# Peptides against a protein of PDB entry 9GMZ, part 289

Target 1, 343 residues: chain A of PDB entry 9GMZ
Amino acid sequence: TGFPLELLTRPATERLAYFENYTVAHPRLKEVYEILMRTIAEPAGASFIFVYGASGVGKTTLRLRVEQKLTELALPKLESDRARVPVVGIEAIAPESRYFNWKEYYTRALITLEEPLIDHKFDYGVRGISRDNFGKINVESKVVAPALRRALENALIHRHPDVFFVDEAQHFGKVASGYKLQDQLDCLKSLANMTGILHCLLGTYELLTFRNLSGQLSRRSVDIHFRRYCADSPEDVQAFKSVLLTFQQHLPLAETPNLVDHWEYFYERTLGCIGTLKDWLKRVLSDALDREATTITLKDLQKRALSVAQCQKMFKEIQEGERQLSETEADVQNLRSALGLGA

## One batch from the design tools (peptide; made by RFdiffusion4, then SolubleMPNN)

Design b2_p27_5_s4 (from b2_p27_5, 13 letters changed)
Fold by OpenDDE base, seed 2:
Structure b2_p27_5_s4 (fold): chain B 343 residues (1-343), chain A 27 residues (1-27)
Amino acid sequence: as target 1 above (343 residues)
Amino acid sequence: SVEEKEEEEIREFEEALEELKREEEER
């Protein structure tokens, strides 16, 4: 089924919003969604979930869909326990300095935990943390990072979310010279252990650097690789074409564009990343709506495509991440062989 | 409401996941 045809008579803003909110179900998203939902429901003593994959593969979309589903599943319980928050999701900020800003992280996490609809005032036990008349948390500049950490620990314990999401988690890896990346992981591990809250870190392949440095996290973490579609796999090519077919049916335009015929060009400029594809199509749709165009053309696509230089940079980052994973798989095979387990 | 729209978006996504699952089982 395509977009609702009534959208063709609606303002450009509503037509764009429809496409922005639309999520294509595709094999890799389904797989990762199912694994993530199952792991959140049954952590089996895990304290961390690592979701890693290419930039623009769709990790933020995955997070948002899981957050929505966890919220829906929790609604019946939230009526009885008004203190509970089903899920917390934040985005880690790239540090302006050579070190990760923990004070900002704790502040943002606290703000996110204190959605205005939560009538239950929690006393953080920290001076300089207050709520306004709308229930919004205010953190005074004088509050130090250790106090904010304690406030966050108490808030997470009190709200007891099923999972704490941290998007763009590769930013934890930005450590000043002389600090160990391990110290950042130990800090996160301590937070997860003290609160008993499952942490899900979503990020690029730079997140693998974290995963590999902490042998101790390996026993208490679940790894989820959100793969891109690969052009060397006939199945992946077919899945990518199916995504293009679905998108062309859900573009609220008078004439359905033929995106599938241009699948190689879409693949060249997205590297098989569906988030990158969606964002490209959003830009092109916006331009088409601004012109009151009936359809989109190859020229419209070309105007909003990533440059070849951008794609080459992104592809190098992907290849390095995929290489690191392949080395890990080879290490597993070598370990199995060394243990006398068949390859 | 905003909540009704979110519920509709979740439902549409779940239906799409189920359809995708059916298509995978038919291959």
Scores: peptide ipSAE 0.235, ipTM 0.812, DockQ to the pose 0.109
Fold by OpenDDE base, seed 1:
Structure b2_p27_5_s4 (fold): chain B 343 residues (1-343), chain A 27 residues (1-27)
Amino acid sequence: as target 1 above (343 residues)
Amino acid sequence: SVEEKEEEEIREFEEALEELKREEEER
């Protein structure tokens, strides 16, 4: 099924919004979605889920779809427990300074937990946290990080989400010293333990550095690798072509563009990352709608493509991440052999 | 409403996941 044909008579803003909100189902997204949903439902004593993969693989789309599904599944329970929030999701911000700003993190988490117009006013017991006339939380600049942490712990216990999502979680790792990375991990571990709330950290392959720093976290973590499509796999190439065909059918244009015939060029400029592909097509669609164009051409695609230099940089980062995972698999085999467990 | 649009988007995504599952089981 393609896009609704009535969109061709609608404003450019509605046509672009349709494509923006559209999610292509594809094998890697389905696999990771099913594993993540199962792990959230049955964490088996895990305190952390790590979802790692290439930049632009689709982690934010995965988070959004899981948040929506968890909200839907929680609706019957929310009628009985009006204080409960089914899910909370934040994006970690890259610190401008050499140090992660925990005060900002706690503030953003508190704001996000209380953005739902939940009729039940919770008293955080912290002076300088207030609600405005619209119910929005305001945190005064005088409130210190330890007080914000206590407020967040109390809020998480009271709201009891099934999971706490942190997107772009590799930004916790952007600290100038390895010691501070351990301190960040210990802070997150302490928050998860004090609240009993499952944390899901989504990020790039830089998130693997966090996993390796704490053997105690490893015992209470589930790992999910969101893989890109690889051109050396015939199955992955076929899945990537199928995604292109689906996007081709869901571009709200008068003439359906032939994207599939250009699959090698799309692969070259996305590295098999579907999020990068969607963002590229969104930019090209926006340009086409602004010109009242009937279709998208190869020239339109080329105008908004990532440069070869950008793709080469992204590919090196992917290769390093994939190499680290492969080395970890080899280390597991070496450990098994050293333990006298057969290969 | 905004909520009705989100429910429709969830339903369309779930239907697409089920279709993808059927296609994988038929191969």
Scores: peptide ipSAE 0.226, ipTM 0.807, DockQ to the pose 0.108
Fold by OpenDDE base, seed 5:
Structure b2_p27_5_s4 (fold): chain B 343 residues (1-343), chain A 27 residues (1-27)
Amino acid sequence: as target 1 above (343 residues)
Amino acid sequence: SVEEKEEEEIREFEEALEELKREEEER
């Protein structure tokens, strides 16, 4: 089924919002979604889940869909336990300085965990943390990072989410020294251990470097690789074409654009990353709606495409990440062979 | 409501995942 035809009579803002909220189901998203949901349900003593893949592969979309599903599944329990929050999700911000801002991280985590809709008010025992008249958490500037950490630990214990999501988690790795990166990992590990809350870090392939620096985290982590579609795989090409077909049916335009006939151009400018594809189509849809256009043309696509230079940069980052994973897989195979285990 | 729209979006996504599963089983 395509988009609701009633959208054609609606404002451009509502038509755009429909497409923004729409998620195409595709094989790689399904696979990662199922693995992630299973791992959250049965962490088997894991304290961390690492979800890594290319920028624009769709990790944020995956997070949001998992958050929605975990919330739905928790509803019957939330009626009996009004203190519980089913899931908490934040984005890590790239540090403006050489150092990750833990004070800001803890503040954002507390604000997200203590949404106004939570009936059960919790006292953090920290002076300078208050709720406004709307129930929003306010953190005074005088509150120091160690106090915010204790407040977050207490809040996570009290609210007991099934998982704590951190999107763009590669930003923890943007520390000037490897030693400080280890300290960041140890801080996260300590937070997970003290609270008993499973942490899911979503990020680019830079997250692999972050994961590999802590040999102790690797033993208590589950890895999920969110792969792009590869043009050298006929199956991946078919899946990518199917995604284009679904997107063309869900663009709220009077005339259905033919995206599938341009699949090679879409692949060239997205590298098989569905999030990059969706964001491109959002920009093109916005431009079309602003012009009251009936459809999208190749010229409209070309105006909002990533440059070849941007694609080349993204492709180098992907190749490096895929290489690191392939080397790790080869090391496992070599170890198995050396142990006398069959390939 | 906003909640009803989110529930519809979840349902549509799950139905689409099930359709993909059927297409995978038919190959």
Scores: peptide ipSAE 0.223, ipTM 0.806, DockQ to the pose 0.111
Fold by OpenDDE base, seed 3:
Structure b2_p27_5_s4 (fold): chain B 343 residues (1-343), chain A 27 residues (1-27)
Amino acid sequence: as target 1 above (343 residues)
Amino acid sequence: SVEEKEEEEIREFEEALEELKREEEER
């Protein structure tokens, strides 16, 4: 089934919004979605979930679909428990300074937890945190990080989300010294332990370095690898072509473009990352709609493609991450063999 | 409504996940 044909009579803004909101189901997304949903439902004493993969693999899409599903499942209970929030998600920001800004992190988390739609006024017990007349949280500049942490702990306990998502979580690792990174891990671990809230950290392969620094976090964490599609796997190539076919059917244009015939060019410029593919097609669709074009051409694709230099940089970052995972798997096998356990 | 569109998008996504599951079980 393709896009609703009625969209062809609608404004360009509605056509673009349809494509933006459309999610292609594909094998890697399904696998990670099922593992993540199962782990959230049954954490089995885990305090952390690490979801790692290439930039543009689709981690943000995964997060949004899980957030929507958790919200839907919680709706019948939210009518009776007006204090509860089913899920909370924030994006970690790259620090402008050499140090992660915990004050900003705690402030953003509090603001996100306390959206205006929550009728229940909670007293955080912290001076300088207030709600405006619209229910929005205001944090005064004088409030210190330890006070904001206590306010966040109390808010998380009171709202009791099933999971706390942190997107772009590799930004926690951007600290000038390994010791400060360990202290950051211990702070996150303490927050999860004090609140009893499961934390899901989504990020690039740089998140592996962060995970590996704390042998104590590894014992209480679930790892989920969101893999890209690899051109050396016939199954992965077929899955990637199937995604292109589905996107081709869901572009709200008068003439269906043939994306599948250009699969190698799409693979070259996305490295098998479906998020990068969607973002590229979105830019090209926007340009086509602005010109009232009936279809997308190869020239339109080329105009919005990532440069070869950008792709080469991203590919090196992917190869380094995939190598680190392969080495870790080999280390586990070597440890099992050394213990006299079968591989 | 906006909510009805989100519910439809969730349903379509879940149906597509179930179709992928059937295709994997038939192989």
Scores: peptide ipSAE 0.225, ipTM 0.808, DockQ to the pose 0.107

Design b2_p27_6_s1 (from b2_p27_6, 13 letters changed)
Fold by OpenDDE base, seed 1:
Structure b2_p27_6_s1 (fold): chain B 343 residues (1-343), chain A 27 residues (1-27)
Amino acid sequence: as target 1 above (343 residues)
Amino acid sequence: METYQPLETWEPLDLASLLAKRRERMK
């Protein structure tokens, strides 16, 4: 079944919002969603989950849908436990300097934890943290990073989320020196240990470099690889075409565009990343709705496509990440063989 | 080729029960 036909008589804003909110249950997303949800429900002593994959593969979509589901499932119990927040999600910001801004990180985490207007006032135990008349947290400029950390630890313990998400977590690793990167990782470990809260870090393949710096994290972490669709796999090509078929049925236009016939062009400009594909289609749909167009043409697609140069750069970054992961897997197999453990 | 369903309509696990059990273990 396609989009609700009633949308054709609705404003462009509602038509666009329908498509933006539509999430296709494609095979790779279903796989990682199931693994992630299972791990959140049964962490088995893990303190960290690492979700890594190409930029634009759909990691943010995965996070947002898991946050939505966890919130939905918690609603019946939140009536009895008014202090509880079921899930917290933030995006890590790229450092403006060679140093990660922990003060900003802690501040944003605190704001996000308390943004659900939970009527239950919490004392953070730190001077200079207050709620305004609108219930928003205000942090005075004089509050230092160690004090913000204590406030966050107390808030996480009190609110006890099932998981704490950090998107774009590769930004923790964008520090100029290896020793500083280890310090960042130790800081995150300490936060997880002190609060008892499960942390999920989502990021690009650069997150693997950060993860590999600590042999101790490997014992307390679960890895989830969010793979793109590869053109060299017939199964992946069929899945990618099926995603296009699904999207074309859910574009709220008078005439259904034939996206599937252009699958090679879509693959060329998305590299098999469904997030990139959806973002492209959103831009094209927005343009079509602004013109009151009945359908989307190839010219409309070309106008909003990533350039060949952008795709080439993105592809090199993906290939390097996939190569590093493959080499790590081979090293594990070699180690097992050397230990006399069968392959 | 097939048409995929919305993710919101797909439920792979009894997550409610699993999460409830986790919460009981943390008490």
Scores: peptide ipSAE 0.532, ipTM 0.940, DockQ to the pose 0.062
Fold by OpenDDE base, seed 2:
Structure b2_p27_6_s1 (fold): chain B 343 residues (1-343), chain A 27 residues (1-27)
Amino acid sequence: as target 1 above (343 residues)
Amino acid sequence: METYQPLETWEPLDLASLLAKRRERMK
């Protein structure tokens, strides 16, 4: 079934919101969603989950849907446990300096943990952290990073989320030296250990650098590769076409656009990344609604497409990440062979 | 080709039960 036909008589804002909120259960998303949810429910001693994949593959969508689901599942119990937060999700910010801004990270995490809907006031035990009349946390500029860390540790212990999400986590790796990268990982590991909270880091293939730096982290982490659809796989092409078919049925327009016939162009400009595809279609839908258009044309698509240069850059980054994974697989195979374990 | 359903309508696991069991183990 397509979109609710009543949307055609509704304001453009509602029509756009419908599409924005629509999440296609495509095969790769279902796979990663299942693995992630299972790991959150049964971490089996893991302290970290790494979710890595191409920019625009849909990692943020995955996170938001998991956060929503965990919140929905917790709601009936939160009435009895008002201190609990079921899930916390933040986005890591790219450092302006050669050093990751931990002060900002801790502040953002604290702010996210203490959304106004939490009736239970928590004393952080740190001077310069207060709540306003609306229950929003305020952190004074004088509060130093170590104090903010302690406050976050205490808050995480008290609120006890099922998982702590950090999106764009590759930004932890934007340090001038491998040694500094290890320090960042040790800091995160310490936070996870001190709080007992499962951490999920979502990011680009740059997260693989974190995986390779510590054999000890690998033992306490679960890795989830969120793959794009590849044009060299008939199954992946079929899935990508099926996503286009699904989206064309859920664009709230009077005439259903034929997106599937342009699948190669969509693939060329998204590299098989469904997040990129959805964002593109959202922009095009917004334009169409503004014009009160009955459908979307190829010209409308072309107007909002990523440039070839942008796609080439993105593809190069993807190829480098996929290469690193393939090298790791080869290393595993070489190790197995060296150990006398068959291929 | 097939039409995929919304992700929200797909529940692969009894997550409520699994999460409840996890919480019991942490007590």
Scores: peptide ipSAE 0.526, ipTM 0.941, DockQ to the pose 0.063
Fold by OpenDDE base, seed 4:
Structure b2_p27_6_s1 (fold): chain B 343 residues (1-343), chain A 27 residues (1-27)
Amino acid sequence: as target 1 above (343 residues)
Amino acid sequence: METYQPLETWEPLDLASLLAKRRERMK
């Protein structure tokens, strides 16, 4: 089983789009997908889901696949409930300033939530929010953040999504002071509480710092660790090789490249992060298609690999995150032991 | 012998078409 052979006769753009749009359902992705879907279906009083893992592990792919599935599942119900938006997903932007731009966040969330063709003009109760002739939400510059928040709260209540996704949520933590970080958590908590909408924050291990500041969220949050594959685990190595095998079968090239023989090199330059691997292969595929090449070589791979310095930096960040999680797990175990509960 | 096998692939991601269908049903 591989790519459709018909792609070999198609334009480079279609061949590349195929590779971009398909997803290898690797074990870690399947695991977190199932946990996330289950948690969304049965939040059991949770207001937040935290999905954390290494940069490039595949969190955005996870989000998009869940958004797709939730949308598909909701389609039959939308005939009876025309106001419903089944899912909303946004990406948090790194603040240009020392302050998180809540106005921009609320605006982006509102724009994403309010699709153009919702004929039922919901009155947001806020002046300066309108729909253009194409149904796109327009927010006037004069609209202040508190008004946008109220508009978003009302829209979320009215549209009642099963989940509100915020990707790259570690950017909430990039504020210069700990006080501002707490305020941001309180704002998010308030939004979730006021709307009754489940929020899912996806981010790097930096999200743990954000998560740990809110002891109150601990009781109302579900944590999902999206782990990378580890070279010290034989099972993880096998899974990683299986991913490479699958990718090599799904590269729309005339000759199947042997990626598996280079698994150590792929691991060295991806740190076991499948998103990083896919992005790397995408760049290499694009180059190969531009040259009308029949296959990809090790030299082609080396040309588009992350530098050793980049990998070292990423690895340090991963190690710190994994360490923090291990300490937390140890603390829980120590608490359980102290309580006379088994591990 | 390390046995690794091809993994399952999911259908192409097409959120745009789904959103379009959603919009049509919301009319």
Scores: peptide ipSAE 0.322, ipTM 0.837, DockQ to the pose 0.353
Fold by OpenDDE base, seed 3:
Structure b2_p27_6_s1 (fold): chain B 343 residues (1-343), chain A 27 residues (1-27)
Amino acid sequence: as target 1 above (343 residues)
Amino acid sequence: METYQPLETWEPLDLASLLAKRRERMK
């Protein structure tokens, strides 16, 4: 089934919003969604979930859809338990300095936990943290990182989310010269242990370097690899074409564009990353709607495509990440052999 | 080649039941 035909008579903003909110249940997304939701429901003593994959593979989309589902499932119970937040999701910020800003992280987490819809006033036990008349948290500049951490711990315990999401979590790996990346891991581990809240870190393949530094964290973590579609796999190519077919049916235009016939060009400029594909199509759709165009052409696609140089850079980063995972798999086999378990 | 459904219409697990059981274990 395609888009609702009634959209063709609606404003461009509504047509664009339809496409933006449309999430294709493609095989890789379904796989990681199921694993993630199962792990959230049955963590089996895990304190961390690591979701890693290429930039633009769709990790943010995965997070947002899981957040939506957890919220929907919690709504009937939230009427009786007004203190509870079902899920919290933040994005880690790339530090302006060479060092991860924990103060900013704690502040953003606190602000996100205290959605204006939560009428239950909580005392954070920290001077300089207040709520305005609209329920928005204000953190005074004088509040130091250790105090913000304590406030976050108290808030997480009180609100008791099923999971705490941190997107772009590779930014935790950005440490100063002389600081140990291990210290950052220990900080996160301590926060999870003190609050009893399951943490899910989503990021690029750089997150693997961070994850592998702590054997103790590894014992308490579940790994989820969000793979791209690979052109050397016939099954992956068919899935990628099927995504294009689905998107072309859900572009709210008078004439259905033929995206599938250009699948190689789409693959060349997305590297099999569906998030990159969706963002590209969103830009092109926006341009088409602004021109009141009836369809999308190859020329329209070319105007908004990533450059070859951008794709080459992204591909190198993907290859390095995939190589690192392949080496890790080989290390597991070597360990099994060394233990006498056989390969 | 096939058309995929929206993710929101796909329910792989009885998540409501699983989450309820988790909450019971935390009491």
Scores: peptide ipSAE 0.516, ipTM 0.936, DockQ to the pose 0.062

